# Peptides against a protein of PDB entry 6B4E, part 73

Target 1, 295 residues: chain A of PDB entry 6B4E
Amino acid sequence: TNFDKISKMFWHYKDKIAQIKQDIVLPIKKADVNVRNLLSRHKRKINPKFGQLTNSNQQLFKIQNELTQLINDTKGDSLAYHWILNFIAKAVVHQAETEVRVKPESALPLGKLTLYLLVQFPELQELFMARLVKKCPFVIGFTCEIDTEKGRQNMGWKRNNENKWEDNTSYDERMGGILSLFAIITRLQLPQEFITTTSHPFPIALSWHILARICNTPLNLITNTHFVILGSWWDAAAVQFLQAYGNQASKLLILIGEELTSRMAEKKYVGAARLRILLEAWQNNNMESFPEMSP

## One batch from the design tools (peptide; made by RFdiffusion4, then SolubleMPNN)

Design b2_p15_7_s3 (from b2_p15_7, 7 letters changed)
Fold by OpenDDE base, seed 3:
Structure b2_p15_7_s3 (fold): chain B 295 residues (1-295), chain A 15 residues (1-15)
Amino acid sequence: as target 1 above (295 residues)
Amino acid sequence: AAQEQRWQEAQASLP
């Protein structure tokens, strides 16, 4: 693990967020009224679609087609196209912060939709990663101290209108929701129409990086949140991760589930206790995965 | 001591 590279990647995406604001979000406010009206109509049609997902593949395909058409309608104007993709990136992450947070299995249909859009519209990839890293730096295995205001901001902590930090439970659950979505994306196969022509934009190797980077993180920076997101990742991707990497995956799961939790036992983290339960379930040949979607 | 050594060895094996 090279922490300098991780830090450079983190700041790259922080800079990308600033660039998106300067080059996409602010310019569109001064764009032609017809363009602004088009985008206003499209965002109102697009935003509900993420909440309309169910455990049905048929419903997923319907929503994929509807979103594809709505996005394609903006391609005649490059600024409008990039604006709508940035809106989608924000909306997907918001859905993870809200719905996936309370219903982790909803990450599966959301992840399938997101992966489809990432392949169909490659320009979404950088916009989506920038938003993910801003909201949940754990997706790239980045960790910093949270004893300072800047440290908390870098780790995606929110303040309310009264400038009060969110509570620990709210932060943990939001991070878990976002990480669940990302974990699902990394373990999904490409849709059949793309599998022979396109490489996976966020492959299972990115899950390896998350786990390995957390294991190499200085122990004084490890918090309950790290264990919460590891548990969320486990529910979302552990089965497929074992299938992908076999014995090497097993070693890494033992490292996070047994060794990391044991080293932090004095902290009595609730997230660590849950991760141990997941490890024990696996050891008893009872590793659970999210149910497959209906036809 | 043994646990710390195993942890260091494990960390060294990770990318």
Scores: peptide ipSAE 0.049, ipTM 0.757, DockQ to the pose 0.103
Fold by OpenDDE base, seed 2:
Structure b2_p15_7_s3 (fold): chain B 295 residues (1-295), chain A 15 residues (1-15)
Amino acid sequence: as target 1 above (295 residues)
Amino acid sequence: AAQEQRWQEAQASLP
């Protein structure tokens, strides 16, 4: 694991967020009134779609088609197109922070929708990853100290209007929700129509990177949140990860589930206790995955 | 000591 490379990647996406603000968000405020009105209408139509997802593939396909049409309507103006994609990137991450955190299995339909959009609209990929890294740097295995204000901000901690940090439980749940979505995306197969024409934009190898980078993180930087997100990842992707990498996957699951939890046992992290339960369930041939979606 | 050695060996095998 090269931590310099990870840090460079983290800052690349931080810079990308600043660029998005300057090149997309701010310019649209000065755009033609007709363009602004179009985007306002489209925003209102798009926003509820993510909450309309169910465990139904039929409903998923309907929403995919509706979103595809709405996005295509903006392609005549490059700035409008990039603005709507950035809005979608923000909305998807927000859905992970709110819905997936309380209902992890909702990551599956959301992940399928997101993967479809990432393939259909390649310009979404950089916008989405930048938003993910900003909100949850764990998606690239980045960790820094959180004993400073800057460190907490870099790790995606929020402050309220009274400048008070969010509570640990809220942070852990938000990070778990976002990581669940990302984990699902990494383990999903491309839709059949794209398998032969397109490479997976965020393949299962990115899950390997998350786990490996966390295992190589200095132990003094490991927190309860690391174990929470590993547990969220496990529920979302462990079965498919084992299928992809076989014995090497098993070694890495043992490393996070047994060795990392044991090294941190003195901290009595609740997230670590849960991860150990997941390991034990696997050892007893009771590894569970999210249920498949209905037709 | 054995646990630390296993941990170091495992870390060395990671990308």
Scores: peptide ipSAE 0.058, ipTM 0.764, DockQ to the pose 0.106
Fold by OpenDDE base, seed 4:
Structure b2_p15_7_s3 (fold): chain B 295 residues (1-295), chain A 15 residues (1-15)
Amino acid sequence: as target 1 above (295 residues)
Amino acid sequence: AAQEQRWQEAQASLP
């Protein structure tokens, strides 16, 4: 694992966030009043759509069509189009931080919607990835020290209004929610209409990258959060990962579930204990996946 | 072919 390359990717996306602010978010505030009014109306229509997702494919398709139309309405103005996509990227990640955090299986409909939008609107891909990396660097297997304020900030820790860091449980749950969404996206097949015309923007190989990079992370940087997000990834994608890579997937699952947890046993991380339970369930032929969506 | 490509991409990320 080339950690310099990972760090460069991390900082690339951090810089992209700054660029988005400068080139998209700030300029729209000075845009024509009609454009600002359009975007305000569209924002109000788009925002509730993510919370309207259920385990129903029919409902998913309805929401996909509604969002597609709303986004297409902005294409006449490039700045407006990029602004609405950036808004969507932020909204999707926020949904992962709030809903998926408490109901991991909700990542499936959200992930299907997101993947559809990423393919339908390719400009969303960089905007979304930048937001993901900012909020949850684990999505690219980035880890740094968290004993400094800057390190915590880089790893996506939030401060409250009193400038206090969020509690460890809240951080772990948020990271788990975001990673669950990303894991789902990586293991989903493209919608049927795109399979022959487009490549998957965030393929299952990116799940491999996450696992491999965490396995190669210096042990002194491994925290409970690493095990929590690995557990979240496992619930979201382990079955499909095994289907994709076969014996090589098995080796990597054993590496994280058995070897990494054993190396860190002295820390008694709760997340590691959960990952051991997931490993044991798999060894007993009881690996579970999220239920498929209804028609 | 697609599986092999995925594996090659994954291997490239392990080091």
Scores: peptide ipSAE 0.026, ipTM 0.712, DockQ to the pose 0.598; fails the geometry check
Fold by OpenDDE base, seed 5:
Structure b2_p15_7_s3 (fold): chain B 295 residues (1-295), chain A 15 residues (1-15)
Amino acid sequence: as target 1 above (295 residues)
Amino acid sequence: AAQEQRWQEAQASLP
């Protein structure tokens, strides 16, 4: 694990967020009134669709088609197109922070929708990854100290309107929700229409990177949040990860579930206790995945 | 000591 490369990647996406604001978000405010009105109408139609997802594939396909049409309506103006994709990237991450946080299995339909959009609209990929890294640096295995205000901000901690930091539970749950979504995306197969023509934009190897980078993180930087997000990842992707990498996956799951939890036992992290339970369930042949979606 | 050794060996095996 090269931490310098991870840091460079982290800052690349931080810079990308600043660029998006300068090159996409601010310019659209000065755009033609017809373009602004179009985007306002589209925003209002798009925003509720993420909350309309269910465990139904039929409902998923309906929403995919509706979003595809709405996005295609903006392609005549490059700035409008990039603006709507950036809006979608933000909305998907927000849905992970709110709904997936409280109902982890909701990551599956949201992940399927997101993966479809990432393949259908390749320009969404960098916009989405930049938003993910800003909100949850764990998606690339980045960790820094949180003893400073800047460190907390870099790790995706929020302040309220009174400049007070969010509580630890809220932060842990938000990080878990975002990581659940990302984990699902990494373990999903491409839609059938794309399998032969397109490479997976965020493949299962990115899950390997998350786990390996956390295992190589200095122990003094490991927090309860690391164990929470590992548990969220486990529920979302462990079964498919084992299918993909076999014995090598098993070694890495033992490393996080047994060795990392044991090394941090003195901290008595609640997230670590949950991860230990997941390990024990696996050892007893009781590893479960999220239920598959209905037709 | 044995736990630390296993940890170091495990880390060394990771890409």
Scores: peptide ipSAE 0.059, ipTM 0.760, DockQ to the pose 0.080

Design b2_p15_7_s4 (from b2_p15_7, 10 letters changed)
Fold by OpenDDE base, seed 5:
Structure b2_p15_7_s4 (fold): chain B 295 residues (1-295), chain A 15 residues (1-15)
Amino acid sequence: as target 1 above (295 residues)
Amino acid sequence: SSQEQRWQQALASLP
């Protein structure tokens, strides 16, 4: 693991967020009134759709089609198009922070929708990844110290209106929700219409990078959150990860589930205890995946 | 320690 490369990638996406604000978000405020009105109407129509997802593929396809049409309506203006994609990127991550956090299996329909949009609208990929890295650096296996304000900010910690940090449980759950979504995206196959013509934008190899980079992280930087997100990843993708990499996947799952948890046993992290339970379930041939969606 | 040796070996075996 090259940590310099990971850090450079982290800061690349931090810079991308600043660039998005300057080149997309701020210019739209000065755009023609008709463009602003269009985007305001589209925003209001798009925003509730992410919460309308269910375990139904029929409902998923309906929402995919509706979003596709709404996005296509903006293509006549490049700035408007990029603005609506950036809005979608933010909305998807927000849905992971709120709904997936409390119902992890909801990551599956959200992940399917997101993957479809990422392929259908390639310009969404950088916007989405920048938002993910800003909110949850664990998606690229980045870790820094959290003993400073800057360190906490870099790791995606939030402050409230009173400048108070969020509690540890809230942070852990948000990180778990976001990582669950990303894990699902990495393990999903492309929709049938794209599988022969397009490469997967965020393939299962990115799950490998997350696990390997966490294993190589200095132990003094490992927190309960690392184990929480590993558990979230496990529920979301472990079955498909084993199918993809076989014995090599098994070695890495043992490394995180057995060796990393054992090395950190003195900390008595609740997330580590849960990960140990997941390991034991696997060893007893009781590894489970999220239920498949209904027709 | 034996644990540290296993850890280093496991890390080295990662593709």
Scores: peptide ipSAE 0.060, ipTM 0.771, DockQ to the pose 0.057
Fold by OpenDDE base, seed 1:
Structure b2_p15_7_s4 (fold): chain B 295 residues (1-295), chain A 15 residues (1-15)
Amino acid sequence: as target 1 above (295 residues)
Amino acid sequence: SSQEQRWQQALASLP
């Protein structure tokens, strides 16, 4: 694991967020009234769609088609198009922070929708990754100290209106929700219409990177959150990860589930205890995956 | 320790 490379990637996406603000978000505020009105109408139509997802593939396909049309309506203005994609990137991550946080299995329909949009609209990829890394640096296996204000901000901690940091449970759950979404995306197959023409934008190898980078993280930087997000990843992707990498996947699952938890046992992290339970379930041939979606 | 040896071996096997 090259931590310099990971750090450079982290800061690349931090810079991308600043660039998006300067080149997309702020310019639209000064755009023609007709453009602003168009985007306001589209925003209102798009925003509810993510909450309308169910365990139904039929409903998913309906929403995919509706969003495709709404996005295509903006292509006549490049700035409007990029603005709507950035809005979608933010909305998807927000859905992960709220709904997936409390209902992890909802990551599956959300992930399928997101993957479709990422392939259909390639310009969404950088916008989405920038938002993910800002909110949850764990998606690229980045970790820093949280003993400083800057460190907490870099790791995606937020403050309330009273300038108080969120509680540890809220942070852990939000990180788990975002990571669940990303894990699902990495383990999904491309839709049939794209499988022969397009490479997967965020393939299963990115899940490998998350696990490997966490394993190589200095132990003094490992927190309960690391184990929480590993547990979230496990529920979302462990079955498919084993299918993809076989024996090598098994070694890495043992490394996080047994060895990393054992090295951190003195901390008595609740997230680590849960990860041990997941390991034991797997060892007993009881590894669970999210239910498949209905037709 | 045996645990540390396993850990180092496992880490060395990671890409």
Scores: peptide ipSAE 0.061, ipTM 0.772, DockQ to the pose 0.082
Fold by OpenDDE base, seed 3:
Structure b2_p15_7_s4 (fold): chain B 295 residues (1-295), chain A 15 residues (1-15)
Amino acid sequence: as target 1 above (295 residues)
Amino acid sequence: SSQEQRWQQALASLP
């Protein structure tokens, strides 16, 4: 693991967030009134769609078609198109922070929708990754110290209007929700219409990177959150990860579930205890995955 | 320790 490369990637996406603000978000405020009105209407139509997802593939396809039409309506204006994609990127991550946080299995329909949009609209990919890294740097296996304000900000900690940091439970749950979504995306197959013509934008190898980079992280930087997000990843993708990498996957699962938890046992992290339970379930041939969606 | 040796061996086996 090359930590210099990971840091460069992290700061690349931080710079992208600044660029998005300067080149997309701020300019649209000065755009023609008709463009602003169009985007306002589209925003109001798009935003509820993510909460309308269910465990039904039929409902998923309906929402995919509706969103595709709404996005296509903006393609005549490049700034409007990029603005609506950036809005979608933010909305998807927000849905992970709120709904997936409390119902992890909801990551499956949300992940399927997101993957479809990422392939259908390639310009969404950089916008989405920038938002993910800003909110949850664990998606690229980045970790820094959180003893400073800047360190906490870099790791995606939020402050309220009174400048008070969020509680540890809230942070852990948000990170778990976002990582669940990303893990699902990495383990999903492309839709049938794209499988022969397009490469997967965020393949299962990115899950390998997350796990391997966490294992190589200095132990003094490992927190309860690392174990929480590993547990969230496990529920979302462990079965498919084992299918993809076989014996090498097994070694990495044992490394995080047994060895990393044992090395950190003195901390008595609740996330580590949960990860051990998941390991034991797997050892007893009882590894669970999210249920498949209904037709 | 035996644990540290296992850890280093496991890390070395990762691509």
Scores: peptide ipSAE 0.060, ipTM 0.772, DockQ to the pose 0.057
Fold by OpenDDE base, seed 4:
Structure b2_p15_7_s4 (fold): chain B 295 residues (1-295), chain A 15 residues (1-15)
Amino acid sequence: as target 1 above (295 residues)
Amino acid sequence: SSQEQRWQQALASLP
């Protein structure tokens, strides 16, 4: 694992967030009133769609079609188009922070929707990754110290209006929710209409990178959150990961579930205990995946 | 330690 490369990738996406603000978000405030009105209407229509997802594929397809039309309506203005995609990127990540954190299985319909949009609108990919990395650097296997304010900020910790850091549980749950979404995206097959024409934008190899990079992270930087997000990843993607990589996947799952947890046993992390339970369930042939969506 | 050696070997075996 090349940590310099990971760091460069992290800062690339941090810079991308600043660029998005400068080149997309701020300019739209000065755009023509008709464009601003269009985007305001579209924003209001788009926002509730993510909360309307269920375990139904029929409902998913309906929402996909509705969002596709709404996004296509903005293509006549490049700035408007990029603004609406950036809005969607933010909304999807927000849904992961709020809904997926409390109901991890909701990552499946959200992930399917997101993957469809990422393929249908390629410009969404960089916008989405930038938002993911800002909110949850674990999606690229980035870790830094959290002993400083800057370190905590880099790792996606939030402060409230009183400038107080969020509690550890809230942070862990948010990171778990975001990572669950990303893990789901990486393990999903492309929609049938795209399989022969398009490459997967965030393939299962990115799950490999997450696990491998965490395993190579200096042990003094490993926290409870690392184990929480590994557990979230496991629930979301372990079955499909094993199917994709076979024996190599097994080795990596053992490495995180057995070896990494054992190395950190003195810390008595609750997340590590949960990951051990997941490992044991797998060893007993009881590895579970999220239920498939209904028709 | 033997555990540390196993860990290093495991890490080295990662693609």
Scores: peptide ipSAE 0.060, ipTM 0.769, DockQ to the pose 0.056

Design b2_p15_8_s1 (from b2_p15_8, 10 letters changed)
Fold by OpenDDE base, seed 3:
Structure b2_p15_8_s1 (fold): chain B 295 residues (1-295), chain A 15 residues (1-15)
Amino acid sequence: as target 1 above (295 residues)
Amino acid sequence: SAQEQAWQQALAQSV
């Protein structure tokens, strides 16, 4: 693992967030009133769609079509188009932070919708990844110290209006929700209409990178959150990961489930205890996956 | 440490 490369990637996306604010978000505030009104109407129509997802493929396809139409309506203005995609990127991540954190299986319909949009609108890919890295650096296997304010901010910790940090449980759950979504995206197959013509934008190899980079992270930087997000990843993608990489996947799952948890046993992390339970379930041929969606 | 070296070697063999 090249940590310099990971750090460079992390800061690239941090810079991208600053660029998005400067080049997309702020300019729209000064745009023509008709453009601002259009985007306001579209925002109001788009925002509830993510909460309307169910375990139904029929409902998914309906929402995909509705969002596609709404996004296409903005293509005549490049700035408006990029603004609406950036809004969608933020809304998807927000849904992971709020709904997926409490109902992990909801990552499946959300991930299917997101993957469809990422392929249908390629400009969403950079915007979405930048938002993911800002909110949850674990998606690229980045870790830094959290004993400083800057370190906590870099790792996606939030402060309230009184400058108080969020509690550890809230942070862990948010990170788990975001990582569940990303893990689902990496393990999903492309929709049938794209499978022969398009490469997967965030393939299963990115899950490999997450696990390998965490295993190579200095132990003094490993926290309960690392184990929480590994557990979230496991529920979301372990079955498909094993299918993709076979014996090599098994070795990596043993490294995170047995070796990493054992090396950190003195810390008595709750997330590590859960990950051991997942390992034991797998060893007993009881590895669980999210239920498939209904027709 | 010797433990860290063993861990890195095991990881290099498996990953």
Scores: peptide ipSAE 0.020, ipTM 0.607, DockQ to the pose 0.051
Fold by OpenDDE base, seed 1:
Structure b2_p15_8_s1 (fold): chain B 295 residues (1-295), chain A 15 residues (1-15)
Amino acid sequence: as target 1 above (295 residues)
Amino acid sequence: SAQEQAWQQALAQSV
């Protein structure tokens, strides 16, 4: 693991967020009234779609088609198009922070929708990844100290209107929700219409990077959150990860589930205890995945 | 630390 490379990637996406604000978000505020009205109507139609997802593939396909049409309506104006994609990137991550947080299995329909949009609209990929890294740097295996205000901010901690940091449980749950979504995306197959023409934008190898990078992270930087997100990843992707990498996957799962948890045992992290339970369940041939969606 | 280096090396060999 090259941590310098990871840090460079982290800061690249931080810069990208600043660029998006400057080049996309702020200019639209000064755009023609017709463009602003169009985007206002579209965001109102788009935003509820993510909450309309169910365990139904039919419902998923309906929403995919509706979103595709709404996005295509903006292609005549490049700035409007990029604005709506950035809005979608933000909305998807927000859905992970709120809904997936409390219902992890909802990551599956959300992940399928997101993957479809990422392939259908390639310009969404960089916008989405930047938003993910900003909100949950664990998606690229980045970790820094959280003993400083800047460190907490870099790791995606939020403050309320009174400048009070969110509680540990809220942070852990949000990170778990976002990582669940990302994990799902990495382990999903491309939609059938794209499988022969397009490469997967965020393949299962990115899950490998998450696990390996966390294993290589200095132990003094490992927190309960690391174990929480590993548990979230496990529920979302462990089965498919084992299918993809076989024995090599097994070794890495043992490293996170047994070795990393053992090294941190003195901390008595609740997330670590859960991860150990997941490991034990796997060892007993009881590894579970999210239920498949209905037709 | 030496322990962390050993861990990283072990990971590199096993992964």
Scores: peptide ipSAE 0.020, ipTM 0.619, DockQ to the pose 0.052
Fold by OpenDDE base, seed 5:
Structure b2_p15_8_s1 (fold): chain B 295 residues (1-295), chain A 15 residues (1-15)
Amino acid sequence: as target 1 above (295 residues)
Amino acid sequence: SAQEQAWQQALAQSV
């Protein structure tokens, strides 16, 4: 693990967020009135779609088709196209922060939808990753200190209108929700129509990076949140991760579930206790995955 | 232990 490289990647995406605001979000406010009206109508139609997802593949395909049409309607104007993709990136992450946070299994339909859109519209990939890293740096295995205001901000902590930090539980749950979505995306197969022609944009190897980078993180920077997001990842992807990497996956799961939790035992983190329970369930041949979606 | 060795290997070799 090269932490200098990870830090450079983190700051690259921070810069990308600033660039998106300057080159996409602000310019559209000065665009032609017809373009602005189109985007306003599309925004209103797109927003509810993510909340309409269910455990049904039929419903998923319906929403995929509807979103595809709405996005295609903007391709005549490059700025409008990038604006709508950036809006979608923000909306998907917001859905992870709200719905997946309270219902982790909802990450599966959301992840399938997101992966489809990432492949269908490749320009979404950088916009989405930038938003993910800004909101949840754990998706690239980045960690910094949170004893400073800047450190907390970098790690995705929010302040309210009164400039008060969010509570620890809210932060942990939001990070868990976002990480669950990303974990699902990494373990999903490409849709059948793309599997032979396109490489996976965020493959299972990115889950390996998350786990390995957390294992190599200095222990003084490890918090309860690290264990919470590892537990969220475990529920979302551990079964498929074991299928992908076999014995090497097993070694890494033991490093996280047993060794890392043991090294941090004096902290008595609730997230660590949950992760040990997940490890023990696996050792007893009772590792569970999210239920598959209905036809 | 085998686990400790795996930890040291991960620290040295992981991305």
Scores: peptide ipSAE 0.023, ipTM 0.637, DockQ to the pose 0.158; fails the geometry check
Fold by OpenDDE base, seed 2:
Structure b2_p15_8_s1 (fold): chain B 295 residues (1-295), chain A 15 residues (1-15)
Amino acid sequence: as target 1 above (295 residues)
Amino acid sequence: SAQEQAWQQALAQSV
């Protein structure tokens, strides 16, 4: 694992967030009133769509079509188009922080919708990844120390209005929710209409990178959160990961489930205990995946 | 350390 490369990637996306603010968000405030009104109306229509997802593919397709139309209505103005995509990127990540956090299986319909939009609107890819890395650096296997204010900020910790850090449980759950969504996206197949024409924007190899990079992370930087997000990843993608990489996948699952948990046993992390249970379930041929969506 | 090397080797075998 090349940590210099990972750090470079992390800071690239940090810079991208700053660039988005300067080149997309702030300029729209000075845009034509008609454009601002259009975007305000579209924002109000788009925002509830992510919460309208169910375990139904029919409902998914309906929402995909509605969002596609709403986004296409902005294509006549490049700035408006990029603004609405950035809004969508933020909304999807927010849905992961709230809904997926409490109902991990909701990552499946959200992930399917997101993957569709990422393929249909390629400009969403960089906007979405930048938001993911900002909120949850674990999606690229980045870790730094959290003993400093800057370190905590880099790892996506939030402070309230009283300048108090969020509690560990809240942070762990948010990170788990975001990573569940990303894991789902990486293990989903492209919709049939895109398989022959488009490469997967966030393929299963990115799940490999997450696991491998965490395994190579200095042990003094490993926290309960690392095990929580690995457990979230496992629920979301372990079955499909094994299907994709076979014996090599098995070795990596053993490394995170057995070796990494054993090395950190003295810490008695709750997340590590859960990951150990997931490993044991797999060893007993009881590995579970999220249920498939209904027609 | 020898332990770190063993860990890296185990990971490398999975790649």
Scores: peptide ipSAE 0.021, ipTM 0.614, DockQ to the pose 0.057

